# Peptides against a protein of PDB entry 1IK9: the designs that were tried, part 88

Target 1, 211 residues: chain A of PDB entry 1IK9
Amino acid sequence: MERKISRIHLVSEPSITHFLQVSWEKTLESGFVITLTDGHSAWTGTVSESEISQEADDMAMEKGKYVGELRKALLSGAGPADVYTFNFSKESCYFFFEKNLKDVSFRLGSFNLEKVENPAEVIRELICYCLDTIAENQAKNEHLQKENERLLRDWNDVQGRFEKCVSAKEALETDLYKRFILVLNEKKTKIRSLHNKLLNAAQEREKDIKQ
Target 2, 207 residues: chain A of PDB entry 1IK9 as posed
Amino acid sequence: MERKISRIHLVSEPSITHFLQVSWEKTLESGFVITLTDGHSAWTGTVSESEISQEADDMAMEKGKYVGELRKALLSADVYTFNFSKESAYFFFEKNLKDVSFRLGSFNLEKVENPAEVIRELIAYALDTIAENQAKNEHLQKENERLLRDWNDVQGRFEKAVSAKEALETDLYKRFILVLNEKKTKIRSLHNKLLNAAQEREKDIKQ
Target 3, 195 residues: chain B of PDB entry 1IK9 as posed
Amino acid sequence: MERKISRIHLVSEPSITHFLQVSWEKTLESGFVITLTDGHSAWTGTVSESEISQEADDMAMEKGKYVGELRKALLSVYTFNFSKESAYFFFEKNLKDVSFRLGSFNLEKVENPAEVIRELIAYALDTIAENQAKNEHLQKENERLLRDWNDVQGRFEKAVSAKEALETDLYKRFILVLNEKKTKIRSLHNKLLNA

## One batch from the design tools (peptide; made by RFdiffusion4, then SolubleMPNN)

Design b2_p14_5_s1 (from b2_p14_5, 8 letters changed)
Fold by OpenDDE base, seed 4:
Structure b2_p14_5_s1 (fold): chain B 211 residues (1-211), chain C 211 residues (1-211), chain A 14 residues (1-14)
Amino acid sequence: as target 1 above (211 residues)
Amino acid sequence: as target 1 above (211 residues)
Amino acid sequence: YKKEIEEIAKEEFD
């Protein structure tokens, strides 16, 4: 079962933060359980897949788009943009929410909730879920941090090897060229010496032919 | 202000999870605010630095060690090891906790709490803090995940450059040696040709002298 | 290759 808790503000009680819990299996489209609490009272309702389909049809909205709007309204929490307005009557237990656009507000959905007899149990379970989620997220953070530290070490090690490889390549090239120049110069000197010996021998022969 | 919420079980109400909030500034040693809730009622007390020092002295325990035990008792949550036992009287508002060792249990600390007039506000604020902490931890997780992905890409890029550098070094060495061998063999052939010309010239001179 | 270059370098001085 998946769960999301969001902070919402009700139009009727704007000074009191409410918490909206939505619980579902795999997809919100398959239906969900909605729970509302103010930290003292709680109200719960089950929304079936058929009710979701009916509300989508009543709105003349494609089901996937409607479920997408439900997800934004019910699972994102009220971000600072009042795109979604929440209404609840504690007397009628009627919960409804509207999407506010620039020029038009329209009802997105409505649910009949039931007052929970033992709201403290719902609140305790909600706090437990929050604490469990914090612990899981902390463990994940610690894991990711350790992995980051490992990856950074591994990067530094490869970077240092790469820099050494570059330097070793340049040093190799320089050394090879220096050695080659030395050997070439020796061979050039020997060739020049042999040419001079041949020239001298030819000059001596020309002198010997001329007596 | 730092805060930690923990799940605890009271000896008097073992079937009902309680939540222990501790709030402090920088260090628990400087004093703290303790809040207990069952999701319906809440109780709060302020513990001063002087009270912490007095309890440490009464226990004949070094203050740093005592604060270390307080931190384990009050901030770790009751892990599955019943090392710390929590007691609370709703009537007297007296909270105390014991450290259970194999052979001896001893009282670690005690606090007089006061019943909160509006427990719903405390509970709402506690849930808000949990949700805020979840959001912060999620944002940190997403950041660390993106950083891990970056570091992994950077590692792969450097590794690929390193492998190319190694291969390029070997290729450079091979190419330079091949070029050097070609040029040296040309010079060697020229030297041998010049020596042969000198030998032939000497042999012709020796023939001309014998004629 | 390194040995061959060193050999090519040595043999022609004698």
Scores: peptide ipSAE 0.023, ipTM 0.842, DockQ to the pose 0.668
Fold by OpenDDE base, seed 5:
Structure b2_p14_5_s1 (fold): chain B 211 residues (1-211), chain C 211 residues (1-211), chain A 14 residues (1-14)
Amino acid sequence: as target 1 above (211 residues)
Amino acid sequence: as target 1 above (211 residues)
Amino acid sequence: YKKEIEEIAKEEFD
């Protein structure tokens, strides 16, 4: 079961933060359980897949688009732009919400809720879920932090090895060329010496022929 | 101000999860505010630095060690090992907690709490803090995840460059040696040719002298 | 290769 808790403000009680919990199995399309609380009282209702389909049809909206708007309204809470307004009557237990566009507002959905007999249990379970979620997120953050520190070390180690490899390649090339030049110069000197000896021998022979 | 919310079980109500909030400025040593709730009622008390010092002295415990035990008891909740037991009388508003060691249990501290007139406000604020903490932790998690993915890409890039550098170094060494051997062999061939010409010239001259 | 180069280098034709 998936759940989302959001803070909302009711038009009737704008000074009092309310909490809207939505719970569902896999998709909101299949239906959901909605719970509203003010920290003292709680109200719960179940919205079926058939009710969602009917509300989409009554709005003349495609079901997938309608469910997408429900998801934005009910799971995001009132985002910063008052795009969704929430209304609840504690007397009638009637909950409804509106989407406010620039030039038009329309009712997006409505639910009949029932007052919970033991609101303290709902509130305790909600707080437990929040604390569990905090603990899970902290554990994930600690894991990711340790992994980031590992990856940073591994990166620095490979970078340092790479820089050493580059320097070693350049040094190798330079050293090999220097050694090769020395050996080639020795061989060139020997060639020049032998060539001069041949020229001298030829000149001596030419002198001996000229008597 | 720092705060921690923990779930605890009271000896008087072991079937009902309670929530213990502790709030402090910088250190618990300077004093703290304790809040207890069952999701319906709330109780709050302030513990001063002087009360902490007095309780440490009454226990004949060093203050830093005592504060360390308070931190474990009050901020961790009942850890999995029932090491800390919590007692509260809703009638007297007296809260006390014990440390259970293998062979000895002792009272670690006691506080007089006051019943909060508007517990719903305390509960709403507590839930708001939980939701804010979840949102902050999610944002940190998303940041760390993106950084992790970045570091992994950067590591793979450097690793691939390093492997190419190693291969290029080995290829360079091999190529330079092959080229050098070819040039040296040409010079050796030239030296041998010149040496043979000198030997032949000397032999011809020795024949001409005998002639 | 290094040994072969060193041998090639040391072959002084007298």
Scores: peptide ipSAE 0.024, ipTM 0.841, DockQ to the pose 0.762
Fold by OpenDDE base, seed 3:
Structure b2_p14_5_s1 (fold): chain B 211 residues (1-211), chain C 211 residues (1-211), chain A 14 residues (1-14)
Amino acid sequence: as target 1 above (211 residues)
Amino acid sequence: as target 1 above (211 residues)
Amino acid sequence: YKKEIEEIAKEEFD
C-alpha cells in the first residue's frame, strides 16, 4: 500500500490548512481512499477504478492523462500555487477540485466523503505515519551519508594508487633507458678497441713487408 | 529553534497513542516547551533552565547527566520499551515520567501543562512540521543518492585508468627489454666479426713469416 | 628478458 499526505487550502476556509491523505495499492488508477482533515474533524471516501475510468470518459480525457492530473492534484501537495483549487462542503461532505488554466477553469474531479466518527483516531494514525516516514527517511539519510563517505575514501585510495602507478611507470622507463645506455656504451667501447687492434695489425704487416 | 515529536504511551491510556512535542533553542538545557496531544486535545507547558537546574539539584544529579536523561525520555521516542513510563492527568494537567531500572523506579521529571484552547491549530501545525520535515529529508535523500551515483562513476573511471596504467607499465617493461635484446645482439655480432678478423690477420702473419 | 640482457651485457670477448 502506498500513501501520500499533502497540505491543501479550501476555497471556503483559506485561513485553515487542511490535510489530504490518499492511500492506494500499487497505482492510483486501481482506486484509492481519500481522507480530509482540519486537525479536529476528518472525512473519508473511497474511489474505485471504475469511477476513475468513468470520470476520464466523461471528461473525454485519455485515462492515463486523467490519472496523471489526479496524481498532480491529489499527491503533489499544492502544486505550483493556483493550478489546483480545492472545495469542500462540510454540510454535504462533497469534495471537488478544479484545474485552473490561464483562460479556463474546469472541474477535475469530485468525491462524496463521509464524516469519520472518531477523527482523533484518524489524526493519530496520520501523525504516526508521518513519524514513521521521518524515521525511515532519517535512517536512509544516515545510510547514504556513510556510503558517500566510504565511496570518497575508496576513490581517494584508488586515485593515490593511480598517481603512484603513473610515476612508477615514468621512473621505470627512465631507469631502463639509463641502464641500456650503460651497456651499449660498454659494447661500443669494445668495438672501438677491436677496430684499433685491427688497424695496428695492418700497420705492422705493412712494416714487415717493407727489409 | 529545534523540535522533536515522539510517540508515547500514557499509563492511564495505554491503548491511545499520544504525541509528545518538545521545542527548544540550541540546547534542551536552556529550557523547552512541551506539548502533549491525543489527536483531539492538546496540552502545553514551558520548562525554564532554572527549573531544569533545580530538578537536577533535587535529584542530586549532575546537570549534564540529568539533561541527558531528559533527552532520552522526551526526545528519543519511547526508548527501548519500558525504560521510561509516562503519566498524565487530564484533570490536573500534571505530567510526570519515571525511569524504570531493574530494581528501582524513580520520577525523572514532572511538568504542569495547560489545556490548549484551540487544539486543532496545534495539531495542524504539528502535521505541517512533520510534512515539512519529510520534504526536507526527501530532498536530502535525493541529493545524497545523486552524489553517491557520481562518486561511484568517478571511482569506476579512476579504477579503470589505474588498471590500464598497471597493464601499460608491464607492457612497457616487456617492450623495452625486447628492443634492448635486439640492439645488444647487433653489437654482439659486430664484436664477434671483429674478433674473427683479428684471428685471421694473426694466422696470415704467421704464414708470411714461415713463408 | 632481464637475465638475458644481463648475460649479453656480461659477455666479454677476450
Scores: peptide ipSAE 0.023, ipTM 0.841, DockQ to the pose 0.800; fails the geometry check
Fold by OpenDDE base, seed 2:
Formats: structure tokens, sequence, C-alpha cells
Structure b2_p14_5_s1 (fold): chain B 211 residues (1-211), chain C 211 residues (1-211), chain A 14 residues (1-14)
């Protein structure tokens, strides 16, 4: 089961941070359990897939779009934009929330919640879940950090090999050309020497014919 | 101020998870505030640096070692080894904890706690801190994940360049050698041709003298 | 190839 806890402010109790827990299986669309607490009392309600579908139909909203709005309202808490307003009556146990747009507010949803008999159990379990989530996320952070350090080392090693390969390629080219020039010069010198010997032999033969 | 929340089990209430919050400035050695809650009631106490020093002295333990044990007991919660046992009397508000070794248990420390008048405020603030910590750690995870993906791309790019450099070095060497062999063979052929012309000229001169 | 170039280089035509 997936869970999200968010802090919200109720219009009726704006000075007291409330916590909104939503629990669901796989997708929020398939239904969810909502729990509200102020750190002393808790209230819970179950919302079925049929209720979500009915509410989407009543709003004339496509179900996926409606669930998208539910996700923003219920799983994000009071995001910095005050886009969602939360209301709860402790007397009626009626919870409702509104989406506030520039020129229009509309009720996005409502739930009947039941008062929890043992709020301390709900609060303890909520804190446990928070602590478990912290521990899991911390372990993931430590793992990602170690992986990041590994990848950085591997990058540095390959970069260093690459730079050495570039330098070695340039050095190889330079060395091969130098060696080739030396060998070519030796062969050119031998050709010149043989050519001069041929010229001298021809000149001597021409002298011997002229007696 | 640093803070750690851990879950503990009290010997007096083993079925009810309690939460132990410790808050300190920079180092646990400089003193701390401890808060205990069961999700309904809360109790708080302040421990000064002088009390920590006195307790270390009374235990005949080096202060750094004692603080190291305090850190393990109070900041880790019940680690999987049941090495630390926690006791609390709601009547006396006396909290004490023991370190359990194989053949010896000893009191590691004790605190007088005061009952909090508004436990809901303490619980709400504790939950807020947990949610803030989750959000911060999640943002850090997302950042580290993106960095990891970046480093992996950068590694793949450099690796691909390195492989191309290796192949280019081998290709360069092969091409240069092939070109050098061609030019050397041309020079070698020219030397052979000139040498043969010299031999023929010498043989003709020897025929002319014998005639 | 290196050996072949060295051999080609060493062939003195006396």
Amino acid sequence: as target 1 above (211 residues)
Amino acid sequence: as target 1 above (211 residues)
Amino acid sequence: YKKEIEEIAKEEFD
C-alpha cells in the first residue's frame, strides 16, 4: 500500500497544523483511506473507486483529470500557492476541500470522516512511517552518493586514459615521421652517390676514346 | 540546532512504541534537550554539558567515549541488537537507559523529564520535522539521481572518445607504415637500378681493355 | 610492419 502524509491548514483552525494521510493501493483512482490528525485527535474515512468515479461524473470532469486534481490536493499538502483550501468540522466530521483559482473557487471533493477511538495509535503509526521513510531515503541517498563517487572516479580514469591516448597518438605520428625522414635521407644519399659514380665512369670512358 | 527522532520501547510499556527526540547544538557533548512521546503525552528534559561531564566522571568513562555511547543509545533508537534498554516512570517522570552486554547491564544515563502541558504541539512539531526531513532527503535523492545520470552520460561520452582514439592510433600507425613501405620500395628499386648500371659499365670497360 | 621497415632500411646495396 502506498502512503503520503502532508501538512495542511484548516480554515477552522488556521493556527494548528493538521496532517493529512492518504493511503491507497497502486493508484489513487482505485480508492484510498484518508486520515486527518492534529496531533491529539484523529479522524479517518475510506473513499472507494465508485465514489471517486461518481464525484468525477458529478463535476463533469474526466476521471483521470479529477484524480490528477485529487493527487495535487491531497498528496502535496498546502503547496506554496494556496491553491487548495481545506475545511473540517469536528462536529459533523465532514471534510471538504476547494480549489482556488484566480476568479473561481470550487469544491474539489468531500469526505465523511469518523473519529478514531485511539488517536495515539494512529499518531504513533504515522510517526513510525515517517521515520521508516526517512531511514529508507537516507539509505538511498548514501547509496546514490557512493555510486556518484564511483562514477566520478571511473570518469577520471577514462579521461586520464583518453588524454594519454591523444598524447600517445601525436607522439607516435611525430616519431614515425622522424624515423622515416632519417631512412629516406640515407636512401637519397645512396642514390646520389651511385649517380655520381655513374657520371664519373661515363666521363672516364669518354676520355679513353679521345688518343 | 540538530535533531534526531528515534523509536524506542519502554520496559514499562513494551507494546507501545515511544518516540525519543534529541535536540542539540553542534555536538551532543555540549548538552541536549530530550523529548519522549507516546503519541498522546509528551515529556521533556534538558541535559547540560556539566551533567554529561559529571555522568561521565561518575561512570569513570572518558567523556568522548561516554558521548559516543549516548549517541548510540539516544540517536539510533532500538537498533536490531537490543543493546539499549529504556525505562520511564510516568509517575516520577524519571527516564533511564541501560546498556546490555552479554554478561553485564549498566545504567548509561538518566534524566528527569517534565510532562509537557500541550503534547499536541510537540507531536505536531515532531511530525512537521519528519515531513521536512523527508522532503529535504527526497530533493537530495532527486538531485543525486540526476547527477548520477549526468556522470554516466559523461562517462559514456569519454569512453566512446577513448575507443575512437585507440582505433585512430592503430589506424594511423598502420597507414603510416604502409605509406613508408611504398616510398622505401621506390627508393630501393632506384638504388638497384643504379647499381646494375654501374656493374654493366664496369663489364663493358673490361671488354674494351681485353680487346 | 616495423620489422619490415627496419629490414628495408638495413639492406645496404653494396
Scores: peptide ipSAE 0.024, ipTM 0.841, DockQ to the pose 0.781; fails the geometry check

Design b2_p14_5_s2 (from b2_p14_5, 8 letters changed)
Fold by OpenDDE base, seed 3:
Structure b2_p14_5_s2 (fold): chain B 211 residues (1-211), chain C 211 residues (1-211), chain A 14 residues (1-14)
Amino acid sequence: as target 1 above (211 residues)
Amino acid sequence: as target 1 above (211 residues)
Amino acid sequence: YKEEIEKIANEEFE
């Protein structure tokens, strides 16, 4: 079961914050339970999947689009102030809401609610849900923070190893070339010495031919 | 201003969850405002820094230790069930709580509360605070999640570069040795050729002398 | 390879 509580303002009571709770299974399209409270009284109604479908058809709106608008109105809190207007009659228990566009306002939905006999119980449960949600979110925040700190350490460790590897590669190349030059120079010196011995032998032979 | 709401059970009403709000400035030691509600009625009291100090002295407890116990009782929610017991008389508005140890229970603190005239207003504000806290914690969670995903990408990028650097270092060493062997073998072949020329020149000279 | 190069380098001095 999913649940969202939103703060709303009623047109009839703009000075008193109301709370709109919506509870549903998996998707809002499958139907939902709506609860309204002012912190003293509470009102609840159930909206079926068939009612949602019928309301979409009556509006000549595609069902997914209509459910998308319901989600914005009922779950997003007061979206950008003034896009959705909420109305409730405590006498009739009739709840309705409108979408306000620049040049047109239209009723987006309406529900018949029933006054809850024990509003304190509903309010206590609502507060319990909020406190449980806070605790869960805090635990998640602490977990994510610890993961961030771990990932940062792991990144620093690999970065430091990478920099050492780059430097070690450059040092290795330089060392190998230096050693290669040393050995190569020794072989060049031996080649030069052997050439000089050949030149001397040729000069001695030319002297021996000339007695 | 700091604030904590806790769920508590009263000894007199164990079937009804109560909510204990504590509000303070910087430290609980500086004094606090306590609010109790059952979702229908609310009661509020103010506790001064002087009252906290006096209560610590009356208990013969070091102030920091006493404030530490107050923090556990009043802010930690129901700590491990049964460590703290809460009592409230709606008639006298007297609130007190006890610490339960294995062999002894003692009163940890007591407050005179006053019944709030408009409990719905206090309850609405309490729910507003919970909703605001949820929104803030959700935004923080989303931020930390995005940071985790970034750090993981950055780690993978550096790890992949490091592995490539290790492999490139090994490949470089192998290539440099192969090239060195080739050049060294060329020089060895030239040295051997020059030695053979010297041997032949010596043999020809020995023939010319016999001849 | 290092030992072989060192061996190859040294065998010509003998």
Scores: peptide ipSAE 0.023, ipTM 0.842, DockQ to the pose 0.572
Fold by OpenDDE base, seed 5:
Structure b2_p14_5_s2 (fold): chain B 211 residues (1-211), chain C 211 residues (1-211), chain A 14 residues (1-14)
Amino acid sequence: as target 1 above (211 residues)
Amino acid sequence: as target 1 above (211 residues)
Amino acid sequence: YKEEIEKIANEEFE
């Protein structure tokens, strides 16, 4: 079961933060449980897949688009742009919400809620879920932090090895060329010496022929 | 101001999760505000630095050690090992907690709480803090995840460059040696050819002298 | 390799 808790403000009680919990199995399309609380009282209702389909049809909206709007309204809370307004009557237990566009406001959905007999239990469970979620997120953050520190070390180690490899390649090339030049120069000197000896021997022979 | 919310079980109400909030400025040593709630009622008390010092003295415990035990008891909640037990009388508003060691149980501290007139406000604020903490932790998690993915890419890139550098170094060495051997062998062949020409010229001269 | 090159370089002057 998935759940989302959002803070909302009711038009009737704008000074009092309310909490809207939505719970569902896999998709909101299959239906959901909605719970509203003010920290003292709680109200719960179940919205079926058939009710969602009917509300989409009544709005002449494609079901997938309608469910997408429900998800934005009910799971995001009132985003910063007052795009969704929430209304609840504690007397009738009627909950409805509107989407406010630039030039158009329309009712997006409405639910009959029932007052919970033991609101303290709902509130305690909600707080427990929040604390569990905090603990899970902290554990994930600690894991990711340790992994980031590991990856940073590993990156620095490979980078340092790479830089050493580059330097070693350049040094190797330079050293090999220097050594090769020395050996080649020795061989060139020997070639020149032998060539001069041949020229001298030829000149001596030419002198001996000329008597 | 720092705060921690923990779930605790009271000896008087073991079936009902309570929430213990502790709030402090920098250190628990300077004093703290304690709030207890069952999701319906709330109780708050302020513990001063002087009360903490007095309680440490009454226990004949070093203050830093005592504050360390307070931190474990009040900020960790009842850890899995029932090491800390919590007692509260809703009638007297007297809260006390005990440390249970293998062979010894002792009262670690006691506080007089006051019943909050508007518990719903305390509960709403507590839930708001939980939701804010969840949102902050999610944002940190998303940041760390993106950084982790970046570091992993950067590591793979450097590793791939390093492997290419190693291979290029080995290939360079092999190629340079092959080229050097070829040039050296050409010079050697030239030296041998010149040496043979000198030997032949000397032998011809020796024949001409005997002639 | 160095010793082999030096050896190859020197052997022909022996």
Scores: peptide ipSAE 0.023, ipTM 0.843, DockQ to the pose 0.497; fails the geometry check
Fold by OpenDDE base, seed 1:
Structure b2_p14_5_s2 (fold): chain B 211 residues (1-211), chain C 211 residues (1-211), chain A 14 residues (1-14)
Amino acid sequence: as target 1 above (211 residues)
Amino acid sequence: as target 1 above (211 residues)
Amino acid sequence: YKEEIEKIANEEFE
């Protein structure tokens, strides 16, 4: 089961933050349980897949698009854009919400809720869920932080090895060239010496032929 | 201001989860505001630095150790070890808690609370704080996840460069030696050719002298 | 590496 709690402002009670809990299995399309609370009273209702389909049909909206709008309205909370307006009558227990566009407002959905007999239990369970979510998120944060620290250490280790490899490659190349030049110069000196001996021998032969 | 909400079980109402909110500035030692709720009623009390000091003195406990025990009792929630027992009388509004050791239980602290006139406001604010904390923790998780993904990419990039550097170093060494051997062998062949010419010239001179 | 280069360099013209 998935759950989302959002802050909402009711048109009838704009000064009192209400909390909208939506609970569903796998997908919101399959239906959901909605719970509304003001921190004193609570109201709950079950919305079936058939009711969602009927509301989509009544709106002449494609079901996937309609469910997408439901998800934005019911699960996002009051984002900074007052795009969704929530209405609830405590007397009728009728909950409805509207999407407000620039030039058009339309009812997105409506649900009959029932007043919960023991609102304190619903409120306690809601707070428990919040505390569990905080604990889970904190554990995840601590895990991710430790993983970041590990990855940073591993990066620094490989970076240091890479820099050493670059320096070692440059040093190797320089050393090999220096040694090669030394050996090559020795062989060049031997060639020059042998060539000079050959020239001297040829000059002596020319002298011996000329008595 | 720092705040922590914890689940507690009262000895008087073990079947009903209570919530203990503690709010403080910088350090718990400087005093704190305690709020208790059952999801219907709420009770609050302010604990001063002087009261904390007095309780530490009455216990004959070093203040830093006492505050450390307060922090464990009031901020940790009911950990799996029932080391801390919480008591509250709704009639007297007297809250006290005990530390249970194997062979000794002792009162760790006690506070007079006042019943909140509008518990719904306190409960709404508590839920708001939980929702804000969830949102903050989620944003932190998303940030840490993106950073992990970045660090992993950076690690893979440096690792790939390092492996290329190792391979390039080995290839460079092998290539330089092969080229060196080729040039050296050419110089060796020239030396051999010059030496043979010198030997032939010496043999011809010996023939001309015998001649 | 030094010994190998020196060996190749100093290998007499057999």
Scores: peptide ipSAE 0.024, ipTM 0.843, DockQ to the pose 0.392; fails the geometry check
Fold by OpenDDE base, seed 4:
Order: C-alpha cells, then sequence, then structure tokens
Structure b2_p14_5_s2 (fold): chain B 211 residues (1-211), chain C 211 residues (1-211), chain A 14 residues (1-14)
C-alpha cells in the first residue's frame, strides 16, 4: 500500500492546518482511502475505482487526466499556489475540492467522509508513518552519502592515474626524440666523415695520375 | 532549535504508542523542552541546564556521561532493546525513565510535565515538523542521487580518457620506434655503401700501384 | 624495439 500525507488548508478553517492522508494500492486510479485530521478529530472515506470513473465521466474528463488532477490535488500538498481549494464540513462530513484557474473554478471531486471514533489511533499511526518515513529517508541519505564519497575517491584515483599517464606519455615522447636525435646525429657525422674520406681519396688519385 | 521526535512505550500504557519530542538549542546539555503525546493529549515540560546538572550530581555521574545517556534515552527512540523504560502518570504529570542493565535498573531522570490545554496544536505542529523533515530529506536524497549520477558520469569519462591515454602511449611508442628504425636503416645503408666505395677505391689504388 | 634500436645504433660503430 502506498501512502501520502499532505498539509492542506480548508476554506472553512484557514487558521488550522489540516492533514490529508491518501492511501492506495499501486495506482490512485484503483481507488483510495482518504483521511483528514486536524490533530484532534479524524475523518475517513473510501473512494472506489467506480466512483473515480464516475466523477471523470461526470466532468467529461478523460480518466487518466482526471486521475492526474487527483494526484496533483491530493498528493502534492498545497504548495503556495492556491490551484486547489479544499472544503470540508465537519457537520455533513462532506469533503470537496476545486481547481482554481484564472477565469474559472470547477469542482474536481467530492467525498463523503465518516468521523473516526478513535481519532487518536489514526493520529498515532500517521505520526508513526511519518517517523518511519523519516528513518527510511535518513538511511537512504546515509547510503547515498557513503556512495558519493566512494565515487569521489574512485574519481580522484582515476584522475590521478590519468594525469600520470599524460605526463608519462609526454616524457616518453621527449625521451625517444632526444635519443633518436643523438643516434641520427652520430650517423650523420659518420656519413660526413666517410664522404670526406672518399673526396680525399679521389683527390689523391687525381694527383697521382697527374707525374 | 534542534528537535527530535521518538516513539516510546510507557510502562503504564504499553498498548498505546506515545511520541516523545525533545527540543533544544545546540546541545541537550543547555536544557531542553520535552513534549509527550498519545495523539489525543499532550504534556510539556522544560528542563533547565541546572536541573540536568543537579540530576547528574545526584546520580554521582559525570555531566558529559549523563547527557550522553539522556541523548540515548530521549533522542534515539526506543529501539527494540528495552534498555530504557519510560514511565508517565497522567494524573501527577510525572515523567521518569530508567536504564535497565542486566542486573540493575536505575532512574536516569525525572520531569514534571504540564498538560497542554490545546493538544491539537502541539500534534499539528509535530506532524508539520515531520512533513517538513520528510520534504527536506527527500530534497537531500534527490540532490545526492543527482550528484551520484554526476560523479558516476565523471568517473566513466575519466576512465575512458585514461584508457585512451594508455592506448595512445603504446601506439606512440610503437609508431616512433617504427619511424626511427626506418630512418636508422637508411643511414646504415648509406654508411655501408660509403664504406664499400672506400674499399673499392683502395683496391683500385693497390692494383694501379702493382701495375 | 628499444633494444633493437640500441643494437641498430651500436652495430655501426664497430
Amino acid sequence: as target 1 above (211 residues)
Amino acid sequence: as target 1 above (211 residues)
Amino acid sequence: YKEEIEKIANEEFE
């Protein structure tokens, strides 16, 4: 079962933060359980897949788009943009929410909730879930941090090897060229010496032919 | 202000999870605010630095060690090891906790709490803090995940460059040696040709002298 | 290759 808790503000009680819990299996489209609390009272309702489909049809909205709007309204928490307005009557237990666009507001959905007899149990379970989620997220953070530290070490090690390889390549090239130049110069000197000996021998022959 | 919420079980109400909030500034040693809730009622007390010092002295325990035990008792949550036992009287508002060792249990600390008039506000604030902490931890997780992905890419890039550098070094050495051998062999051939010309010239001179 | 070049370098000085 998946769960999301969001902070919402009700139009009727704007000074009191409410918490909206939505619980579902795999997809919100399959239906969900909605729970509302103010930290003292709680109200719960079950929304079936058929009710979701009916509301989508009543709105003349494609089901996937409607479920997408439900997800934004019910699972995102009220971000600072009042795109979604939440209404609840504690007397009628009627919960409804509207999407506010620039020029038009429209009802997105409505649910009949039931007052929970033992709201403290719901609240305790909600806090437990929050604490469990914090612990899981902390463990994940610690894991990711350790992995980051490992990856950074591994990167530094490879980077250092790469820099050494570059330097070693340049040093190799320089050394090879220096050695080659030395050997070539020796061979050039020998060739020049042999040419001079041949020239001298030819000059001596020309002198010997001329007596 | 730092805060930690923990799940605890009271000896008097073992079937009902309680939540222990501790709030402090920088260090628990400087004093703290303790809040207990069962999701319906809440109780709060302030513990001063002087009270912490007095309890440490009364226990004949070094203050740093005592604060270390307080931190384990009050901030760790009750892990599965019943090392710390929590007691609370709703009537007297007296909270105390014991450290259970194999052979000896001893009282670690005690606090007089006061019943909160509006427990719903405390509970709402506690849930808000949990949700805020979840959001912060999620944002940190997403950041660390993106950083891990970056570091992994950077590692792969450097590794690929390193492998190319190694291969390029070997290729450079091979190419330079091949070029050097070719040029050296040309010079060797020239030297051998010049020596042969000198030998032939000497042999011709020796023939001309014998004629 | 290094030894061959050194050998190629040295054999012509004899």
Scores: peptide ipSAE 0.024, ipTM 0.843, DockQ to the pose 0.591

